# Peptides against a protein of PDB entry 5HB3, part 4

Target 1, 150 residues: chain A of PDB entry 5HB3
Amino acid sequence: RQMQDRCMSEYNQRIRNAPEGSIDPFRMACYKIIGRCDLSNRSLDGLQTDVNDWIWLQFNLARETDRSLELAGESYGLAELQASIREIGLKHFPKTAAEDTNGSFGMFFYLQILAGMFEQAIAYLYPFSYVDAVHFAIALTYYGLLRPVD

## One batch from the design tools (peptide; aimed at target 1 H92 F93)

Design b1_p9_4_s4 (made by RFdiffusion4, then SolubleMPNN; from b1_p9_4, 4 letters changed)
Fold by OpenDDE base, seed 1:
Structure b1_p9_4_s4 (fold): chain B 150 residues (1-150), chain A 9 residues (1-9)
Amino acid sequence: as target 1 above (150 residues)
Amino acid sequence: SELDEAIMS
């Protein structure tokens, strides 16, 4: 707690007092990840990142601790991440093969798998690639991650 | 990519 408080203090001081563009973005990233500073902004400003970096960050920011110990408005866990991925999917990813001009369906499938949204991931993939969906469904079922329907 | 920017926004 003492370390976190120090990180928050330094983070706030730098944001307020440092000239624009003078702050090391990697240092700011450390404050966010380690110090859990300004978690309302779940992006790394000033850094060139890709989807892999983004999803890695989301998982690191998600708390493994018991939600009962935190205020509801400040909690961010797997459920919230899954909700974010659903929203991203609705906004930015194709719903049908006809809408997919860039082959981006695979990325959304990937994000859902990483977030443990297995049933939704398979359901999404099926109209794009029947064969791939079946293969993943078999594998997920084998490892107990997908429950067969009766 | 444009997709990266869209997702990260």
Scores: peptide ipSAE 0.066, ipTM 0.800, DockQ to the pose 0.874
OpenDDE base, seeds 2, 3, 4, 5: peptide ipSAE 0.042, 0.056, 0.038, 0.045; ipTM 0.753, 0.782, 0.745, 0.762; seed 2 fails the geometry check

Design b1_p9_5 (made by RFdiffusion4)
Pose (drawn by RFdiffusion4):
Structure b1_p9_5 (pose): chain A 150 residues (1-150), chain P 9 residues (1-9)
Amino acid sequence: as target 1 above (150 residues)
Amino acid sequence: DSFFEDITS
């Protein structure tokens, strides 16, 4: 309780609203991670990072809590992470093989798998490669990670 | 956005 309050406030007063270019980029990153400060802007600004660093941060900041009472601020769990993965799909990735030339649909499938969006990930992949979709579904069904129809 | 635009380009 104490640390979260001190860390959150310290980050807002003495880092976010501090002189720009004065605070170490990695330090700001360490506070965002350790204190989960500013869950509204989950980026690694000021660092030489790639898409994998961005993906990692989304999950790193995600935490699951019992769905019974409030959290300090807005919650950020698997549900919110999945909602974010969905919008990225509509905005940046194709749905038909005609929209894809470079083989990028695989990235969105990979993202949906990471987020546990198993049903949606398989349904998304099938039009691009039914063979791989069929077998990945077999792998998931074997462990019980695919909700079948009645 | 720029990451995903580079992948999908």

Design b1_p9_5_s1 (made by RFdiffusion4, then SolubleMPNN; from b1_p9_5, 3 letters changed)
Fold by OpenDDE base, seed 1:
Structure b1_p9_5_s1 (fold): chain B 150 residues (1-150), chain A 9 residues (1-9)
Amino acid sequence: as target 1 above (150 residues)
Amino acid sequence: DEFFQQITS
């Protein structure tokens, strides 16, 4: 796509040649999103972002394409996103109810659900909130997203 | 990862 190539060219040129602090971070964000530039860096530099911004960006960047055509380190699909969420969980979120001091378990549950990690999400939620885990499990099963063991 | 640290703080 010609537009994508143009975005990539502009993005790379600005990163390499622009003086420090002279780049509009919103413009760079546009190039990043449209051009999917430098997929090894899946963040928006110079912008204040939260978890919702982060996950939105991840889904926009994630593609299931022929990785043989991509440069080394620039492959990013759903599997890689799920791996990233798993790693974030290990680093930043409580692993048990005893470790939970601020109720942040809900956010990690939310991220896993968005990424389609349904079984893992329910398993994670269960020790924190039994009732919620059961209700979500029922709903996910109803919609065919969670398969009961035969 | 900075915002994640804020969420969990």
Scores: peptide ipSAE 0.035, ipTM 0.712, DockQ to the pose 0.900
OpenDDE base, seeds 2, 3, 4, 5: peptide ipSAE 0.026, 0.033, 0.031, 0.034; ipTM 0.647, 0.700, 0.685, 0.708

Design b1_p9_5_s2 (made by RFdiffusion4, then SolubleMPNN; from b1_p9_5, 3 letters changed)
Fold by OpenDDE base, seed 4:
Structure b1_p9_5_s2 (fold): chain B 150 residues (1-150), chain A 9 residues (1-9)
Amino acid sequence: as target 1 above (150 residues)
Amino acid sequence: DEFFQKITS
């Protein structure tokens, strides 16, 4: 808690008072990750990151807590992350094999699996790769993670 | 990367 409070304080102070161009983006990233600062902005400004970095950050920032317990009154948990992934899917990933020109369907499947969206993940994968969808469905069912849905 | 820019915009 003390470390988090300090991170929040330093983060806010630097954002507001640091001279332009003087802020180390890696240092700010540390504050965000460790202190969960500015949860409304779940990205690392000034850094080149990929989808793996993004999803890693989302999970690190996500907490199952009441909003009243958050330092800045911000709440971000698994439900919000799942909602974000759904929206990203709708906006940026292919809906059908015909739309997929670069094989990105696998990435969206991967994101859904990581977020525990197992039924949606299998349903999404099925039209792209029947065999893979069946294999994952069997495995997920075996571990009690998949529930039948229409 | 390009994907990151897309999902954050």
Scores: peptide ipSAE 0.047, ipTM 0.765, DockQ to the pose 0.165
OpenDDE base, seeds 1, 2, 3, 5: peptide ipSAE 0.038, 0.035, 0.032, 0.040; ipTM 0.723, 0.722, 0.675, 0.740

Design b1_p9_5_s3 (made by RFdiffusion4, then SolubleMPNN; from b1_p9_5 with D1S D6K)
Fold by OpenDDE base, seed 3:
Structure b1_p9_5_s3 (fold): chain B 150 residues (1-150), chain A 9 residues (1-9)
Amino acid sequence: as target 1 above (150 residues)
Amino acid sequence: SSFFEKITS
C-alpha cells in the first residue's frame, strides 16, 4: 500500500507539474503498470506503440480480483477489457466483408480470441472466411471453449 | 498515426 501511494503521488505530480517534454514516458508507464495509477486512462503517452503493445497493456491492467479489495477504487477486469475490444471493433474494423478493403478483419478476430470472446469471434469471422471460421469453430468446440446452440 | 493513437482518440 505504501508503494502504491508513493507511485500515485509521483504519477500525479509529474503529470500535472512537469514541464512539457521533460517526462520520461517509460517511468510513467512503470507507475501505471506497477502502481496501477490512473486506470481510467489505459494508454501510454509518449511511447511508440502498436496493437500488440496495446493488448499487452490491457491484459496487464486487467485484474480478476475481488473488487472490494482494490484500494484504487477503479476496477478493470476481463469484462471491461471485452467491452473495450467490442467498442474498438465497432469503430475501427469492418463490420461486413463488403467494407473490408485492407483485410483488417483478421486483427479484430485475433483480439476477440485473445479476450475469450469465442462465439463472437467465430460469428464475426464467418462472413469474411467461411473455411477458417469452421476450422476454428471445430477446434474451440473440441476443447470445450465454444458453446454451440442446441 | 499508430494503431494505438487511433484507438485512444
Scores: peptide ipSAE 0.027, ipTM 0.678, DockQ to the pose 0.158
OpenDDE base, seeds 1, 2, 4, 5: peptide ipSAE 0.024, 0.027, 0.026, 0.024; ipTM 0.662, 0.664, 0.690, 0.655; seed 2 fails the geometry check

Design b1_p9_5_s4 (made by RFdiffusion4, then SolubleMPNN; from b1_p9_5 with E5Q D6K)
Fold by OpenDDE base, seed 4:
Structure b1_p9_5_s4 (fold): chain B 150 residues (1-150), chain A 9 residues (1-9)
Amino acid sequence: as target 1 above (150 residues)
Amino acid sequence: DSFFQKITS
């Protein structure tokens, strides 16, 4: 708690008071990750990041906390992450094979799997790759993670 | 990288 409070204090101080162009984005990233600072902005500003970096950050920031205990009213848990992934899917990923120009369907499938959205992931993958969808469905069912919709 | 920036925007 003491470390988190210190990180938050330093993060806020630097954002507010640092001279223009003097902010080390890596240092700010450390404060954000360790201190879970500014959960409304779940990105690493000033750093080139990819989808893997993004999803890694989301999971590191996500906590199953009672919203009543969070001082700033900023709650970010698995449900919020899943909602974010759903919205990203609707906006930025292909919905059909005809829309897929770069094979990005696999990435969205991967994001859904990581977030525990197994039924949605299989349903999404099926029209892109029948064989892969069936294999993943079998595996997920074997581990008790997939619940077939009646 | 460009795709990711679009996702996070």
Scores: peptide ipSAE 0.025, ipTM 0.684, DockQ to the pose 0.170
OpenDDE base, seeds 1, 2, 3, 5: peptide ipSAE 0.025, 0.023, 0.023, 0.023; ipTM 0.678, 0.668, 0.632, 0.640

Design b1_p9_6 (made by RFdiffusion4; failed a check: a repeat of another design)
Pose (drawn by RFdiffusion4):
Structure b1_p9_6 (pose): chain A 150 residues (1-150), chain P 9 residues (1-9)
Amino acid sequence: as target 1 above (150 residues)
Amino acid sequence: DSFFEDITS
């Protein structure tokens, strides 16, 4: 309780609202991670990072809590992470094979798998490659990670 | 956004 309050306040007063270009980029990153500061802007600004670093941060900052009482601030768990993956799908990725030329649909399928969006990931992949979709569903069903119809 | 725009380009 103490450390979360001190770390959150310290980050707001003496880092976010501090002179720009003065604070080490990695240090700001360390505070965002350790203290989960500013869950509203989950980016790694000021660092030479790629899409994998961004993806990692989304999961790294995610935490699951019992759905019984409040958290300090807004919650960020698997549910919120999935909601974010979904909008990235509509905005940046195709739904039909006609919309895809470079083979990028695989990235969105990969993202949905990471987020545990198994039903949606398989349904998304089938139009691009029914063979792979069929077998990935077999792999998931074997371990019990695919909700079938009654 | 720029990451995903580069991948889909």

Design b1_p9_6_s1 (made by RFdiffusion4, then SolubleMPNN; from b1_p9_6, 3 letters changed)
Fold by OpenDDE base, seed 4:
Structure b1_p9_6_s1 (fold): chain B 150 residues (1-150), chain A 9 residues (1-9)
Amino acid sequence: as target 1 above (150 residues)
Amino acid sequence: DKFFEEIMS
């Protein structure tokens, strides 16, 4: 708790007082990760990151806590992450195989699986790859993560 | 999300 509070304090202080361009983006990233600072901005500014980095950060920041325990505007859990992934899918990923030109459907499937959106993920994958969708469906069902449908 | 706006556009 002491470390987290210190991170939050330093983060806020630097955001307010540091000269423009003088803030080490890696240091700020550490403060955000450890202190969960400024959850309205769930990105690592000034760093070159990929989708894997993004999703890792989202899960790191997401908490299954009562919103009443967090500051206003700082509530972020799995439900919010799932909603974000859904919106990202609508904007940036192919809806059908005919629309797919770069094979990015796999990435959206991957994001949905990581976020526990199993039924949606399988339904999404099926028109792109029947074989893969069936294999994942079998595995997810075996581990009790997917409800079988006749 | 600003991240995806930057990389997916």
Scores: peptide ipSAE 0.231, ipTM 0.850, DockQ to the pose 0.340
OpenDDE base, seeds 1, 2, 3, 5: peptide ipSAE 0.205, 0.207, 0.214, 0.217; ipTM 0.841, 0.842, 0.843, 0.850

Design b1_p9_6_s2 (made by RFdiffusion4, then SolubleMPNN; from b1_p9_6, 4 letters changed)
Fold by OpenDDE base, seed 5:
Structure b1_p9_6_s2 (fold): chain B 150 residues (1-150), chain A 9 residues (1-9)
Amino acid sequence: as target 1 above (150 residues)
Amino acid sequence: DDFFKKIMS
């Protein structure tokens, strides 16, 4: 808690008072990750990041039981992350093979799997790649992660 | 790259 408070204090001070161009984006990233500062902005500004960095950050910021440590009004857990992935899917990924122009369906499948959205992931993959969907379904069922409905 | 930036926004 003490560390978090210090991080928050320094983060806010630098955001508000630092001269333009003097902010070290890596330092700010540390405050974001360790201090959980400004959770409304779940991105690393000033850093070159990819989808892997993004998803890694989301999982690091997600909390289920430590909400008492969060600032007032800031709450982000697995449910919110899953909702975010659903929204991203609706906005940025193809719904059918006919809509797929760049083969990005695999990335959305990947994101859903990481977020534990197994049933939705398999259902999504099935029309794009039947064989792969079946293989993943078998594996997920074997490990008790997929619950088929009869 | 641009596509991923849209996802991250």
Scores: peptide ipSAE 0.034, ipTM 0.717, DockQ to the pose 0.176
OpenDDE base, seeds 1, 2, 3, 4: peptide ipSAE 0.027, 0.028, 0.028, 0.029; ipTM 0.693, 0.682, 0.682, 0.689

Design b1_p9_6_s3 (made by RFdiffusion4, then SolubleMPNN; from b1_p9_6, 3 letters changed)
Fold by OpenDDE base, seed 4:
Structure b1_p9_6_s3 (fold): chain B 150 residues (1-150), chain A 9 residues (1-9)
Amino acid sequence: as target 1 above (150 residues)
Amino acid sequence: SSFFEQIMS
């Protein structure tokens, strides 16, 4: 708690008072990750990030049981992450193989798997790669992670 | 741009 409060104070101070262009994005990232500062902004501004960086950050910031410890009005858990991934899928990933020009379907499948959206992930993968979808379905079923969908 | 910025557009 003490560390979080300190990080929050430093984060806010720098955001408000730092001269233009003087903010170290890595330092700010540390405040966000360690101090859980500004959870409404789940981005690392000033840093080049890819999908792996993004998803890592999301999981790092997500909390299921400690919402009471968060600042008033700021909460982020697995449900919110899953919702975000769902929205990303709707906006930025191909719906059919015909729409996929760069093979990005695999990335969205990966994101869904990481977020525990197993049924949705398999359903999504199926039209892109039948064989892979079946193999993953078998594996997920074996581990009790997949239930049949009507 | 970062991936996050891309997905927010």
Scores: peptide ipSAE 0.024, ipTM 0.642, DockQ to the pose 0.164
OpenDDE base, seeds 1, 2, 3, 5: peptide ipSAE 0.017, 0.018, 0.021, 0.014; ipTM 0.604, 0.607, 0.614, 0.615

Design b1_p9_6_s4 (made by RFdiffusion4, then SolubleMPNN; from b1_p9_6, 4 letters changed)
Fold by OpenDDE base, seed 4:
Structure b1_p9_6_s4 (fold): chain B 150 residues (1-150), chain A 9 residues (1-9)
Amino acid sequence: as target 1 above (150 residues)
Amino acid sequence: SSFFDEIMS
């Protein structure tokens, strides 16, 4: 808690008062990650990142905490992350094999798996790769992670 | 890439 408060203080101070171009993006990233600063902006500004970095950051920032206990009224947990993944799926990933020109379906499948959206992930993968969907379904069922969808 | 660019902006 004390460390989080310090990170938040430093983060806010630097954003407000630092001379233009003087902010170290890596330092700011550290404050964001450790302090969970500015949860409304779940990105690392000034750094070149990819989807793996993004999803890692999302999970790092996500906490299962009562909203009333969150600093500045900000909350971000698994439910919000899953909602975000669902939303990006609707906007940015192919719905059918015919729409997939670069094989990006695998990435969205991966994101859903990471977020624990197993049933949705298998359902999504099925039209793109039947064999892979079946194999993953078997594995997920074996581990008790996949449930039948009615 | 297009997805990532949008969510980062």
Scores: peptide ipSAE 0.028, ipTM 0.664, DockQ to the pose 0.141
OpenDDE base, seeds 1, 2, 3, 5: peptide ipSAE 0.026, 0.026, 0.025, 0.026; ipTM 0.625, 0.594, 0.605, 0.631; seed 3 fails the geometry check

Design b1_p9_7 (made by RFdiffusion4)
Pose (drawn by RFdiffusion4):
Structure b1_p9_7 (pose): chain A 150 residues (1-150), chain P 9 residues (1-9)
Amino acid sequence: as target 1 above (150 residues)
Amino acid sequence: EELEEAIME
């Protein structure tokens, strides 16, 4: 309780609202991770990072809590992470094979799998490659990670 | 590359 309060406040007063270009970029990153500061802006600004670093941060900052009482601030768990993956899908990725030329649909399928969006990931992949979708569903169903119809 | 950068924005 103490450390979360001290770390959150310290980050707001002495880092976010501090002179720009003065604070080490990695240090700000260490505070965002350790203290889960500013869950509203989950980015790694000031660092040479790629899409994999961004994906990693989304999961790294995610935490699951019992759905019984409040958290300090806004919650960020698998549910909120999935909601974010969904909007990225509509905005940046195609739904039909006609919209895809480079083979990028595989990235969104990969993202949905990471987030545990198994039903949606298989349904998304089938139009691009029914063979792979059929077999990935078999792999998931074997371990019990695919909700079937009654 | 352009798509990856757009996702990161």

Design b1_p9_7_s1 (made by RFdiffusion4, then SolubleMPNN; from b1_p9_7, 3 letters changed)
Fold by OpenDDE base, seed 4:
Structure b1_p9_7_s1 (fold): chain B 150 residues (1-150), chain A 9 residues (1-9)
Amino acid sequence: as target 1 above (150 residues)
Amino acid sequence: DELAKAIME
């Protein structure tokens, strides 16, 4: 807690007082990750990042929902992350094989799996790759993670 | 890379 408070203090001070372009983006990233500073902005500005970096950050920032924090609009948990992934899917990933020009369907499947959206992930993957979808469905069912639709 | 940028926006 003491470390977190220090991070927050330093983060706020730098954001408010530091000249533009003088802030080390890696240091700011550390404040965000360790100190959980400015959770409304769940990105790492000034850093080259990929999808793996993004999703890793989201999971690190996500915490179990506290009702008191929900009222303040500052809560970010698994449910919010899942909602974000759904929205991303609708906007940026192919819905059919015909729309898939770059093979990105696998990435969206991957994101859904990481977020525990197993039924949706399998349903999404099936039209792109029958064999892979069935393979994952079997495994997920075996571990009790998939609830098959009747 | 382009996808990453798009989803982070």
Scores: peptide ipSAE 0.106, ipTM 0.834, DockQ to the pose 0.819
OpenDDE base, seeds 1, 2, 3, 5: peptide ipSAE 0.101, 0.101, 0.071, 0.102; ipTM 0.828, 0.828, 0.823, 0.829

Design b1_p9_7_s2 (made by RFdiffusion4, then SolubleMPNN; from b1_p9_7, 5 letters changed)
Fold by OpenDDE base, seed 3:
Structure b1_p9_7_s2 (fold): chain B 150 residues (1-150), chain A 9 residues (1-9)
Amino acid sequence: as target 1 above (150 residues)
Amino acid sequence: SALQQAIMS
């Protein structure tokens, strides 16, 4: 708790008082990751990042805490991560094969699999690649990860 | 977030 409070204090002080261009983005990233500072902003500003960096950060920030033990603060768990992925999908990825011009459907499928959204991932993949969707469905069912809708 | 927009652009 003391370490988290110190990280939060330093993070807030730098955001408010640091001259423009003087903030070390790597140091701010450390406060974000270690101190869980400002969980409403789940990005690393001032750093060159890709989709893999983003999803890695999301999983590191996501904590399954017993809600009963969470102090009156911002909570970010798997459910919130899944909601974020769903929102990204609606905004930035093709909904149908007819809308797919760049083959980006595979990335959204990948994000859903990482987040444990298996049924939704298979349902999404099916119209883009029938054969791949069937193969993944078989594998996920074999491992007990897919609940077939009766 | 700005990062999400940048990553998805």
Scores: peptide ipSAE 0.011, ipTM 0.478, DockQ to the pose 0.193
OpenDDE base, seeds 1, 2, 4, 5: peptide ipSAE 0.010, 0.010, 0.010, 0.011; ipTM 0.520, 0.504, 0.533, 0.498

Design b1_p9_7_s3 (made by RFdiffusion4, then SolubleMPNN; from b1_p9_7, 4 letters changed)
Fold by OpenDDE base, seed 4:
Structure b1_p9_7_s3 (fold): chain B 150 residues (1-150), chain A 9 residues (1-9)
Amino acid sequence: as target 1 above (150 residues)
Amino acid sequence: SALEQAIMS
C-alpha cells in the first residue's frame, strides 16, 4: 500500500503538472500497471497498442476485489472484461461470414477464449469455421471448460 | 473504448 500510495502521488503529480507530451508513456504505464493508478482509465495513452496489448492490460488490471472497498469506477474484474468483449463483439465484429471482410472473426473468437467465454466463443466460431469450432469444442469439453447445452 | 481503439489500430 505504501508503494501504491507513492505511485499514486507521483502519477497524479505528473498528470496535473507535467507539460503536455513531456511524460514518458512507458513510465505512466508502469504507474498504472504496478501502482494501479487511475484504474478507471484502462488505456495507455501515448502508446501504440494492439488487441493483444489491450487484453494483456485488462488481465493485469482486473482483480477480484471487494467492491465495497473500492472507489467508484475502480471495480474491474473478469465479469466486466467479459461484458466489454461481448459489447464490442456486437458492435464491431462480423456476425456472419458474409459480414466478414477482413477475417476478424478469429480475433473475436480469440478474445472470447481468453476471457473464458468458451460457450459463446464456440457458438460464434461455428458459422465461420465448422471444423475449427468442433475441434475447439472437443478440446474445451475434454478440459472441462465447455458446458454443453442440455 | 480502449478496446475499440485497439481493434481499429
Scores: peptide ipSAE 0.184, ipTM 0.852, DockQ to the pose 0.189
OpenDDE base, seeds 1, 2, 3, 5: peptide ipSAE 0.164, 0.175, 0.169, 0.165; ipTM 0.843, 0.845, 0.848, 0.846

Design b1_p9_7_s4 (made by RFdiffusion4, then SolubleMPNN; from b1_p9_7, 5 letters changed)
Fold by OpenDDE base, seed 4:
Structure b1_p9_7_s4 (fold): chain B 150 residues (1-150), chain A 9 residues (1-9)
Amino acid sequence: as target 1 above (150 residues)
Amino acid sequence: DELAKSIMS
């Protein structure tokens, strides 16, 4: 906690006092990742990142921590990450094949799988690719990761 | 890339 507090202090100080554009974005990223600073902002400003970078960051930030040790609103675990992915899906990904303009459904499927949202992932994939959905469903079932449909 | 930016925003 002492290290975390130091990181948070330095992070906040730099955010407040450093001239705009003078802060090393990689250094700030380190503060965020290692120090878990400013978890309300789960992005890396000033860095060119892709979806893999984003999801990697989310998983790193989504740690099981003592909620009492974090500031209000900074509790972020797997459940919160899964909720975020659901929200992202609703906002940014096609819901049907007819809405799919760029083939991005696979990315959302990928994100759901990474987050352990297996049932939702299969259900989502099915209308886009029956064969792939069945293939993944079989595999997930084999490994005990897919629950029976009620 | 655009999607990533949108997701991260």
Scores: peptide ipSAE 0.142, ipTM 0.851, DockQ to the pose 0.834
OpenDDE base, seeds 1, 2, 3, 5: peptide ipSAE 0.135, 0.130, 0.132, 0.135; ipTM 0.843, 0.844, 0.846, 0.844

Design b1_p9_8 (made by RFdiffusion4)
Pose (drawn by RFdiffusion4):
Structure b1_p9_8 (pose): chain A 150 residues (1-150), chain P 9 residues (1-9)
Amino acid sequence: as target 1 above (150 residues)
Amino acid sequence: SIEEQLEAA
């Protein structure tokens, strides 16, 4: 309780609202991770990072809590992470094979799998490659990670 | 950008 309060406040007063270009970029990153500061802006600004670093951060900052009482601030768990993956899908990725030329649909399928969006990931992949979708579904069903119809 | 990397992946 103490450390979360001190770390959150320290980050707001002496880092976010501090002179720009003064604070080490990695240090700000360390505070965002350790203290889960500013879950509203889950980015690695000021660092040479790629899409995999961004993806990692989304999960790294995610935490699951019992759905019984409040958290300090806004919650960020698998549910919120999935909501974020869905909007990225509509905005940046195709749904039909006609919209895809470079083979990028695989990236969105990969994102949905990481987020545990198994039903949606298989349904998304089938139009691009029914063969792979059929077999990935078999792999998931074997371990019990695919909700079937009654 | 991240968006371009996602679309180009």

Design b1_p9_8_s1 (made by RFdiffusion4, then SolubleMPNN; from b1_p9_8, 3 letters changed)
Fold by OpenDDE base, seed 5:
Structure b1_p9_8_s1 (fold): chain B 150 residues (1-150), chain A 9 residues (1-9)
Amino acid sequence: as target 1 above (150 residues)
Amino acid sequence: SIEEQLRNS
């Protein structure tokens, strides 16, 4: 909490007073991750990140516990992350194999798996790769993560 | 890129 308070204080001071581009983007990332500052913005400005960096950040920022102990007033948990991934899928990923021109279906499958959206992930993958969908379904069922239909 | 799309979402 002491660390969070310090981060919040420094963040507020710098965001108000620092010239544009004068703050190290990695320092700003530390304020966001450790200090929980400005969590309504879930991107890291000035940093080149990939999909793995993005999803790691989303999980880091997500909280399932009561936020009454935190200074941040935002509510963002696994359910909100899952909703975000669903919306991203609707906007930016192919719905059918015919729409897939760059093979990006695999990335959306990957994101759904990481977010624990197993049934949706398998259902999505099936029309793109039948064999892979069946293999993943078998594995997920074995570990009790996918519920077979009666 | 997909990364850009995710950042803008």
Scores: peptide ipSAE 0.173, ipTM 0.855, DockQ to the pose 0.187
OpenDDE base, seeds 1, 2, 3, 4: peptide ipSAE 0.167, 0.161, 0.161, 0.173; ipTM 0.853, 0.850, 0.851, 0.855

Design b1_p9_8_s2 (made by RFdiffusion4, then SolubleMPNN; from b1_p9_8, 3 letters changed)
Fold by OpenDDE base, seed 4:
Structure b1_p9_8_s2 (fold): chain B 150 residues (1-150), chain A 9 residues (1-9)
Amino acid sequence: as target 1 above (150 residues)
Amino acid sequence: SIEEQLRNG
């Protein structure tokens, strides 16, 4: 708690007082991850990141916090992450094989799997790759992670 | 890039 409070204080001070572009982006990342500063902005500005970095950050920032206990009113948990992934899927990923120009369907499948959206992930993958969808469905069922949907 | 889409999304 003391570390978090200190991080928040330093973060706020730097955002307010530091010239634009003068703050080390890695330091800012530390404030975000460790200090949980500015959780409404779930990106790392000034850093080159990939999808793995993005999803890692999302999971790192996601906490099982009781919303009633958070003074800042910002709650970000697994449910919110799953909602974000759904929204991203609707906006930025192909819905059909015909729309897939770059083979990005696999990435969205991957994101859904990481977020525990197993049924949705399999349903999404099926029209792109029947064989892969069936194989993953079998595996997920074996581990008790997939429920057959009528 | 997908990364850019995720950041802006």
Scores: peptide ipSAE 0.118, ipTM 0.836, DockQ to the pose 0.185
OpenDDE base, seeds 1, 2, 3, 5: peptide ipSAE 0.113, 0.106, 0.105, 0.116; ipTM 0.832, 0.827, 0.829, 0.834

